# Peptides against a protein of PDB entry 3QIS: the designs that were tried, part 197

Target 1, 334 residues: chain A of PDB entry 3QIS
Amino acid sequence: PSLELSRREFVFENVKFRQLQKEKFQISNNGQVPCHFSFIPKLNDSQYCKPWLRAEPFEGYLEPNETVDISLDVYVSKDSVTILNSGEDKIEDILVLHLDRGKDYFLTISGNYLPSCFGTSLEALCRMKRPIREVPVTKLIDLEEDSFLEKEKSLLQMVPLDEGASERPLQVPKEIWLLVDHLFKYACHQEDLFQTPGMQEELQQIIDCLDTSIPETIPGSNHSVAEALLIFLEALPEPVICYELYQRCLDSAYDPRICRQVISQLPRCHRNVFRYLMAFLRELLKFSEYNSVNANMIATLFTSLLLRPPPNLMARQTPSDRQRAIQFLLGFLL

## One batch from the design tools (peptide; made by RFdiffusion4, then SolubleMPNN)

Design b2_p20_6_s2 (from b2_p20_6, 10 letters changed)
Fold by OpenDDE base, seed 4:
Structure b2_p20_6_s2 (fold): chain B 334 residues (1-334), chain A 20 residues (1-20)
Amino acid sequence: as target 1 above (334 residues)
Amino acid sequence: SASEFLKKFMKELEEEIKSL
């Protein structure tokens, strides 16, 4: 069997978080026999492509003289955003299009990624006094390394080494302040807040706004700004409640005193963000007659974002663990 | 109160961010 490919080189320029890009090509069976095609893993890979890439269709049959269109879709989700922001991964891949009993065809994927404050650590964002698109990529790497060291010191209750001439970190990320300040000013009376989805176009505008500027006002509806806050919290590489404290939060869920002690052990930026969000959400709950927001809804929604199981435990979360996690957050909302 | 804490903290953050 043999194939003709209309294109073998693909360039994805200016790839952004949550923005789908598509490139298409055709494959044609120029042979005399039916062929089965599939994208196959390279040597030592488990998948035929990186997590931010997919082919559609990824396999199929072609009769003699048949042609099929294949879409190459590039989409950076929460699962790929952090490694692309750090430059640990790049918009580069090689796809192997295999023919059963035939030849392998290689496709080259290239391009560039534009960093986002979404998927960046709370510690790095607290050190980032400019929009992320104004920060050199080399400096983003340094900020993540310095942030990891500061997190570890805080968790170990190590005495801060002398504040060398390092600029004081922000108390919370500017992006979190911008989102929460907007919601506090304009959304406390918004009916169905956190229940109505935002507009996808407005969400992209909000993300681009936070990545490129420090605006006086966030664009879009209150629903889009509220959803952008949820997306931001979901995309954090380390959740607002650090993975190291997850089990202790579950174990303390019915003791409000122990819950507060566990939160006091968070890194400074994580602890500040947690206290800020809980104070904001308690303020929203006072306007429940207007915004239809209740403590059980908020606790259920924010538990999956703020108190995530560690990656190694995700597949093992019981209904009891989920209920304990919700109860933990309820103790800060009531 | 929790509201007073929130308002104070948001003001401190506003001052910090507007100074950037």
Scores: peptide ipSAE 0.474, ipTM 0.933, DockQ to the pose 0.844
Fold by OpenDDE base, seed 1:
Structure b2_p20_6_s2 (fold): chain B 334 residues (1-334), chain A 20 residues (1-20)
Amino acid sequence: as target 1 above (334 residues)
Amino acid sequence: SASEFLKKFMKELEEEIKSL
């Protein structure tokens, strides 16, 4: 069997978080026998492609002289955004199109990723005084490394933050302030806030706006701004409540005093973001007659975002653990 | 109050961010 491929090199320029890009090519059976094709893993890989890449179809049959279109879809989700922001991963891959009883065909994937404040650590964002797209990629790496070291120092209570006024980290990320300030000003009376989904186009505009500017106003509907806040919190490499404190939050869930003590042990930026969000959500709950928002809904929604299990425990989360996590958050909303 | 804290904190953040 043999195939002809219309293209073997693909370039995905300016790949962004949550923005789907598609490139298409054709494969044709130029042989005289039916053939089966599939994308196969390279040696030592578990998957035929990186998590941000997909082929559709990834397998199939071709009759003699049959042609099929294959779509190569690049989509950076929350699962890939952090490693792309840090430059640990890149928009580069090699696909192996295998032909049963035939040869392999290699496809080269290349491109560039545009960093996002989504999927960037709270620590790095507190040091990032400009929009992420204004920050040199080399400096993003330094900011993440510095942020890790400062987080560790903060958890160990070892060193007071250096009083150097010019290099002082923000109390919270500017992106969190922009989103929450908008919601506080304009969305407290919004019916079905956090219950109605935003528009995908508006979400992309909000992401691009936060990545490129410090706007006076966030674009889009209140629903889109609200969902953008949820997406931001979900995309954090480490949740607002650090993984190290996860179990202690569950263990303290029914003791409001211990809950507050656990939160006091968060790194400064994480603690400030948590207190800020809880203060905002408590304010939002006062408008429940207008926005249809209640404490149980908010606690259920935000618990999965703010208090997620460490990756190694995620598959083992019990219904009891989830209920304790919700109860922990309820103690800050009520 | 929690509302007063929020408003104060948001103002402090606004001043901090608008100074950038």
Scores: peptide ipSAE 0.480, ipTM 0.935, DockQ to the pose 0.837
Fold by OpenDDE base, seed 2:
Structure b2_p20_6_s2 (fold): chain B 334 residues (1-334), chain A 20 residues (1-20)
Amino acid sequence: as target 1 above (334 residues)
Amino acid sequence: SASEFLKKFMKELEEEIKSL
């Protein structure tokens, strides 16, 4: 069996978080026998491609002289955004198109990724005084390394960072302030807030706006701005409540005094973001007659975002653990 | 109040961010 490929080199320019890109090519059976094709893992790989790439179809049969279109889809989810932001991974891959009892055909994937404030740590974002697209990639790496070291120091030493006024981190990420300030000003009376989905085009505009500017106003509907806040919190490499405190939050869920003590042990940026979000959500709950928002709904929604189980415990999260996590947040909303 | 705290904190953040 043999195949002819219309193209073997693919370039994905300006790849962004949550923006789907597609490139297509044709494969033709130029042999005299039916053939089965499949994308196969390289030696030592578990998957035929990186997590941000997909082929469709990834396998199939071709009769003699048959042609099929294959789509190569590039999509950066929350699972790939952090490693692409840091430059640990890149928009580069090699696909192996295997022909049963035939040859391997190699496809080259290349391109560039545009960094996002989505999937960046709270610590790094508190040090970023400019939009992430204005930050040199070298400085972005340094900011993540410095952020890790300062988080570690803040957990080990209750010493206030006596950082000089020029190097002082923001109290919260500017991106979180922009989102919450918008919602506070314009969305408190929005019917079905956090219940109605945003528009995908508006979500992309909001992400691009936060990555490239410090706007006076965020574009899009209140629903899109609300969903952008949820996406931001979901995409954080570490949740607002650090993984190290997860179990202690569950254990304290029915003691409001212990809950407040646990939150006081968060790194400064995480603690400030948590207090800010809880203060905003308590204000939003005063407008429940207008926005249809209640404490149980908000606690349920934000628990999965703010109080995530550590990756090693995700598969073991019980319904009881979820209820304790919800009860923990309810103690800050009521 | 919690509302007064929020408004004060948001104003402090606005001043900090507008100074950038």
Scores: peptide ipSAE 0.483, ipTM 0.935, DockQ to the pose 0.800
Fold by OpenDDE base, seed 3:
Structure b2_p20_6_s2 (fold): chain B 334 residues (1-334), chain A 20 residues (1-20)
Amino acid sequence: as target 1 above (334 residues)
Amino acid sequence: SASEFLKKFMKELEEEIKSL
């Protein structure tokens, strides 16, 4: 069996968070026998491609002289955004198109990723006084490393490093302020806030706006701005409530005094963001007659974003743990 | 109040961010 491929090199320029790109190619059975093709893992890989890439179809059957179109889809989700922002991963891969009883055909995937404030740590964003697209990639790496060290020092209650010539971090990320300030100014009376989905085009405009500028106004509907806040919180590599405190939040869920003590132990930026969001959400709840927002809905929605189980415990989360997590947040909303 | 705290904090953040 043999295949002819219309192309073997694919370039995905300016890959962005949540923006689907597609490249197509054709494979043709130029042999005299039917063939089965599949994308196969490379030696030592578990998957035929990186998490941000897929082939469709990834397998199939071709009669002699049959041709099929294959789509290569690049999509950076919350699961890939952090490693691409840090430069730990890149828009580079090699696909192996295997032909049963035939040859392997190698496809080269290349391109560039444009960093996003989505999927960047709260600590790094508090140090990032300019839009992320204005920050050199080398400085992004340094900011993440420094942010990890400062998080660990804060959790250990180590004395803050002396006021050396390092610029003072922001109290909260500018991106969170921009989103919450917009919602506070314009969305408190918005019917079905956090219940109506945003528009995908508007979400992309909001993401691009936050990545490239410090706007006076965020573009799009209040629903799109509200969903952008949810996406931002979901994409955080470390949740607003750090994984180290997850179990203590569940254990304290019915003691409001202990809940406040647990929150006081968060790193400074995480604690500020948590207090800011809870204060904002309590303000929205005063307008429940207009915005249809209630404490149970908000607690349920934000629990999955703010109080995520550690990756090692995700598969073990019980319905009781979920209810305790919701109850923990309710103690800050009521 | 929680609302007064929020408004004060948002204003402080606005001043901090507009100084950038």
Scores: peptide ipSAE 0.486, ipTM 0.936, DockQ to the pose 0.843

Design b2_p20_6_s3 (from b2_p20_6, 13 letters changed)
Fold by OpenDDE base, seed 2:
Structure b2_p20_6_s3 (fold): chain B 334 residues (1-334), chain A 20 residues (1-20)
Amino acid sequence: as target 1 above (334 residues)
Amino acid sequence: DASEFLRQFRAELQKIIDSL
């Protein structure tokens, strides 16, 4: 069996978080026998491609002189955004197109990723006074490393971080502030807020806006701005309530005093973001007659975002654990 | 009041943004 490929090199320029890019190529059976093709893992890889890449179709049969179009789809989800933002991973891969009882054909994938404030740590974002696209990639790495070290210091040492005057971190990320302040000003009376999905084009505009500027006004509908806040919280590498406190939140869910003590143990940035979000959500609940938002709906929605189980416990989350997590947040909304 | 907390936070962050 033999294949001819129309192209073997693919370049994905300016790859962004949640923006799908597609490149197509043709494969043709230039042999005299039917053939089966498949994308296969390299030696020591578990998958045929990186998590941000997909081939469609990834396998198939070709009759002699048959041709098929293959799409290479690049999509950066929440699962790949953090490692791409840090430069730990890159838009580079090699695909192996295997022909059964035939040859391997190599495809080269390359490109560049544009960093996002989505999928960046709260600690790093609190140190970023400028939009992330204005920050040199080398400095993003340093800010992530410094953020980790300061988080560890803040958890281990009850010592107030020495507030050296010139490099004071923001109390909350500017991106969270922009989203929440917009919603507070314009969305309190929005019917079905957090219940109606935003528009995908508007979501991309909001992400690009937050990555590239400090806008006076966020573009898009109130629904798109609300969904962008949810996406932001979901994409955080460390949730607003740190994984280390997850079990303690569940254990304290019915004691409001213990709940407040648990939150007081969060790193400064995480604690400020939590308090800021809870203050906003309590204000939003005052307008329930207009926005159709209730405490149970909000607690249920935000629990999955703010109080995520540690990755090792995700598969073990019981309905009782979910109810305790919801009850924990309800104690801050009522 | 939650509204007062949000306003204070806004005023602090706005001062930081205006200083950049």
Scores: peptide ipSAE 0.079, ipTM 0.804, DockQ to the pose 0.752
Fold by OpenDDE base, seed 3:
Structure b2_p20_6_s3 (fold): chain B 334 residues (1-334), chain A 20 residues (1-20)
Amino acid sequence: as target 1 above (334 residues)
Amino acid sequence: DASEFLRQFRAELQKIIDSL
């Protein structure tokens, strides 16, 4: 069996978080026998491609002189955004198109990723006084490493943040401030806030706006700004309530005094973001007659975002654990 | 109050942004 490929090199320029890119190529059976093709893992890989890449179709049959179009789809989800922002991963892959009883054909995937404030740590974002697209990639790596070390120091209550006035972290990320301050100013009376989805085009504009500028006003509808806040919280590499405190939040869920003590033990940036969000959500609940928002809906929605189970416990989360997690947040909303 | 906390954070962050 033999295949002819119309293209073997693919370049995905300016790949962004949540923006789908597609490149197509043709494969043709130039042999005299039917053939089966499939994308196969390399020797040390579990998958035929990286998590941000897919082929469609990834397998199939071709009769003699048959041609099929294959789409290579690049999509950076919440699951790939953090490792691409840090430069730990890159828009680089090699696909192996296997032909049964035939040859392997290699496809080269390359490109560049544009960093996002979505999927960046709260600690790193508190050190970023400028938009993330203005920060050199080398400095993003240093900021994530320094962020990890400062988080550990903060949890251990060891060293006061060095008083160097120029390098003092923000109290909360500017991106969180911009989103929440917009919603507080303009969305408190918005009917069905956090219940109506935003527009995908507006979400992309909001992401690009926060990545590239410090706007006076966020573009898009209140629904799109609200959904952008949810996407931001979902994309965090570590949730606003650190994984280390997850079990203690569940254990304390029915004791409001212990709940407040647990929150006081969060790293400074996480604690500030948590308090800021809870203050906003309590304010939003005062307008429940206008916005149709209630404490149970908000607690249920934000629990999945703010109080995520650690990766090692995700598969074991019980209905009781979910109820305790919701009850923990309710104690800050009521 | 929650509104006072939000206003305090706004004032501090705005002052930092205006200093850049």
Scores: peptide ipSAE 0.054, ipTM 0.783, DockQ to the pose 0.754
Fold by OpenDDE base, seed 4:
Order: structure tokens, then C-alpha cells, then sequence
Structure b2_p20_6_s3 (fold): chain B 334 residues (1-334), chain A 20 residues (1-20)
């Protein structure tokens, strides 16, 4: 069996968080026998591609002289955004198109990624006084490394070493402040807030706005701004309640005193963000007659974002664990 | 009060932003 490929090199320019890009090519069976094609893993890889890439179709049959269009789709989700922001991963891959009893064909994927404040750590964002697109990529790496060290020091209750005249970090990320201050000003009376989805175009405008500027006003509807806050919290590499405290939150869920003690042990930026969000959500609940928002809905929604199980425990989360997690958050909303 | 906390926090961040 043999194939002819219309293209073997693909370039994805200006890849952004949650923006789908597509490149297409054709494969033709120029042989005299039917062939099965598939994208296969390289040596030592578990998958045929990186998690931000897919082929559609990824396998199939071709009769002699048959042609099929293959789409290469690049999409940066919450699962890939952090490693792309840090430059640990890049928009580069090699795909192996295999023919059964035939030859391997190599496809080269390349391009560039544009960093986002979405998927960046709370600690790094607290050190960014400018939009992330104004920060050199080399400096983003340093900020994430420094942020990891600050998190560990805070969790271990280590006295901050008097690190020299480093600029004082923000109390919370400017991006969270911009989103929450907008919602506090304009969305307290918004019917079905956090229940109605935003517009996809508006969500992209909000993300691009936060990545490139410090706006006076967030663009889009209150629903889009509210959903952008949820997306931001979901995309955090470390949730607002750090993974190390997850089990302690569940164990304390019915003791409001212990719950507050657990929160006091969060890293400074995480603790500030948690308190800021809880203050906002309690204010929003005062307007429940207008916005149709209730404590149980908010607790259920935000628990999945703020109090995520560690990756190693995700598959083991019981209904009891979910209820404890919700109860933990309810103790800060009521 | 949550409203007062939000207002104070906003005023602190606004001063930081205005200083950039």
C-alpha cells in the first residue's frame, strides 16, 4: 500500500487559549490495493499527538484511487494552557501516519503560542502589574518558579526570608479584580447570573482584553463576564484552595471554626482570592430576589472550581466527598 | 461587612493600578 499526501508541513500562527485553529490536507491511495491508515504514537509516547492537537479522522480505509480530507485541529484547553504559558511545551509536534503493512509518513506541526493570564498561577499573576502579553516569555518562567517557592514557604509556615527590594506582589491578581469588580458594579441585579451562558465571541474578547490591557470596563454582557470568571478559576493550575488542603477541607466541612483555620493556612494570594470571592458571592446573595442566585447553586458551582480534588484522587471522589466539599463552601456563603 | 471589604479592597487595588 502507498499514499500521496497533499501537504506534510503545518504552521499554526498565534495560537491562543480556547481558540480552535484548523489546517486540512488530503491523502490519496495511489496504490492498487485497499489500505488502512492510522495516526500512531511515536516510540515512548502513549498518544499519537500532543493534547492540544487532534486529527479528524485519525484512522480509516481507502480504496484504490480514493481520497480523504484530514483536519488537523489545534485547541488549547485548560489541560494544556499552563504548560504552553510557561514555555514547557510549544506548538510543535510530529505525527506518524501509518499504513497497515505499508510505510510511515511524517507530518511536521509548528507554530507559536500567545500566553494567557488564564492558566497562569495566582502567585505569578500577583507579581504581574502589567498585562501578560507585555511580559517577556523568559520572565514568565522566572515568575512561575518564584511563585512555586512562595507557595511552598507559605504552606510550610516558613518565615519569608527578607528577599531584597523585590516589588511587593498584588494582594490578588488584577484580572480577578477586574472581573469581580465589574460583576459587583453591574451584575448584582442580573437575572440568572452564573446560570445563563455567555457568548463565545464575547468570552474571547474578555480573554484577549485581560491578556493585552488593563481596561476601565470589561467588554461583553454580564453573563459573559460571569462565565469568564468561571473559566479563569477552572483554568488555574493550582485551584484557589490548594490541593494540599483538599482533604482537610472535607474533614472539617461540618466545623465552621476548623474550616476558617484551614483557609488561614493557604498561601497569601490564594487566601486573599478566596476571601475576595466569598465576600463578592455573599454580596451577590443579598440580591437573590433580582438575580435568582441562591447559596446552594453558588456552593455547588464554585466548589467544583475552588475545591478540586488532586489529580490522583479525581477518579476516587465519592458522592459523600462532593457533599462535604459543598458543605465546606456553604459555611463561607451563609 | 462584605460590601465594606469589597470597597476597601477595590480602593487598595485602584491605588496600585493608578501608580503604574
Amino acid sequence: as target 1 above (334 residues)
Amino acid sequence: DASEFLRQFRAELQKIIDSL
Scores: peptide ipSAE 0.042, ipTM 0.773, DockQ to the pose 0.847
Fold by OpenDDE base, seed 5:
Structure b2_p20_6_s3 (fold): chain B 334 residues (1-334), chain A 20 residues (1-20)
Amino acid sequence: as target 1 above (334 residues)
Amino acid sequence: DASEFLRQFRAELQKIIDSL
């Protein structure tokens, strides 16, 4: 079997978090026999492509002189955003288009990624006084390394070393403050807040706004700003309640005194973000007659974002564990 | 009070933003 490919080199410029890009090419069976094509893993890879890339179709049959269009889709989800923000991964891949009993055809994928405050650690964001797009990539790497070391020291209850000439970290990320302050100021009376989805175009504008500026006002509807807060919390590489405290939160769920003690053991930035969010959500609940928001709905929604099971336990989370996690959060809302 | 806590964080962060 033999194929002709219309293109073999693909460039994806200015790839952003949650923004789909597509490049198309044609494959034609220029042979005399039917052929099966598939994208196959390279020798050391488990998948035919990186998590942010997809081919559609990824396999198929071609009759002699048949042509099919293949779409290469680049989409950075919450699952790829962190490793792209750190520069650990890049918009580069090689695809192997295999023919059964035929040749391999190599496709080159290249491009550039634009970093996002979405998928960046709370520790790193507390050290970023400027928008992430103004921060050199080399400095982003240093900020993530320093943030990891400060998290570990905080968990070990090591005395903060003397504040050398390093700029004092923010109490909470400016991005989460901007989102929450906007919602507090404009959305407390918003009917169906956190129940109505935002607009996808407005969500992209909010993300781009937070990545590139420190706005006086966030663009979009209150629903889009509310959903952007949920997306931000979901995209965190480590949840607001650190994975190390997950089981202790479940075990303490019915003792409000122990729950408060567990939260006091969080790293400073995580603890401040948690307290800030709980203060906002308690204020929002005072307007329940206007916004239709109740404690059970909020606890159910935010528990999946703030109190995530460690990756090794996700597949084993029982309905009892979910109810304990909800009960833990309810103790801070009521 | 939750409103006082939110106002405190706002005042602290606004001062930092205004200093940039």
Scores: peptide ipSAE 0.038, ipTM 0.768, DockQ to the pose 0.746

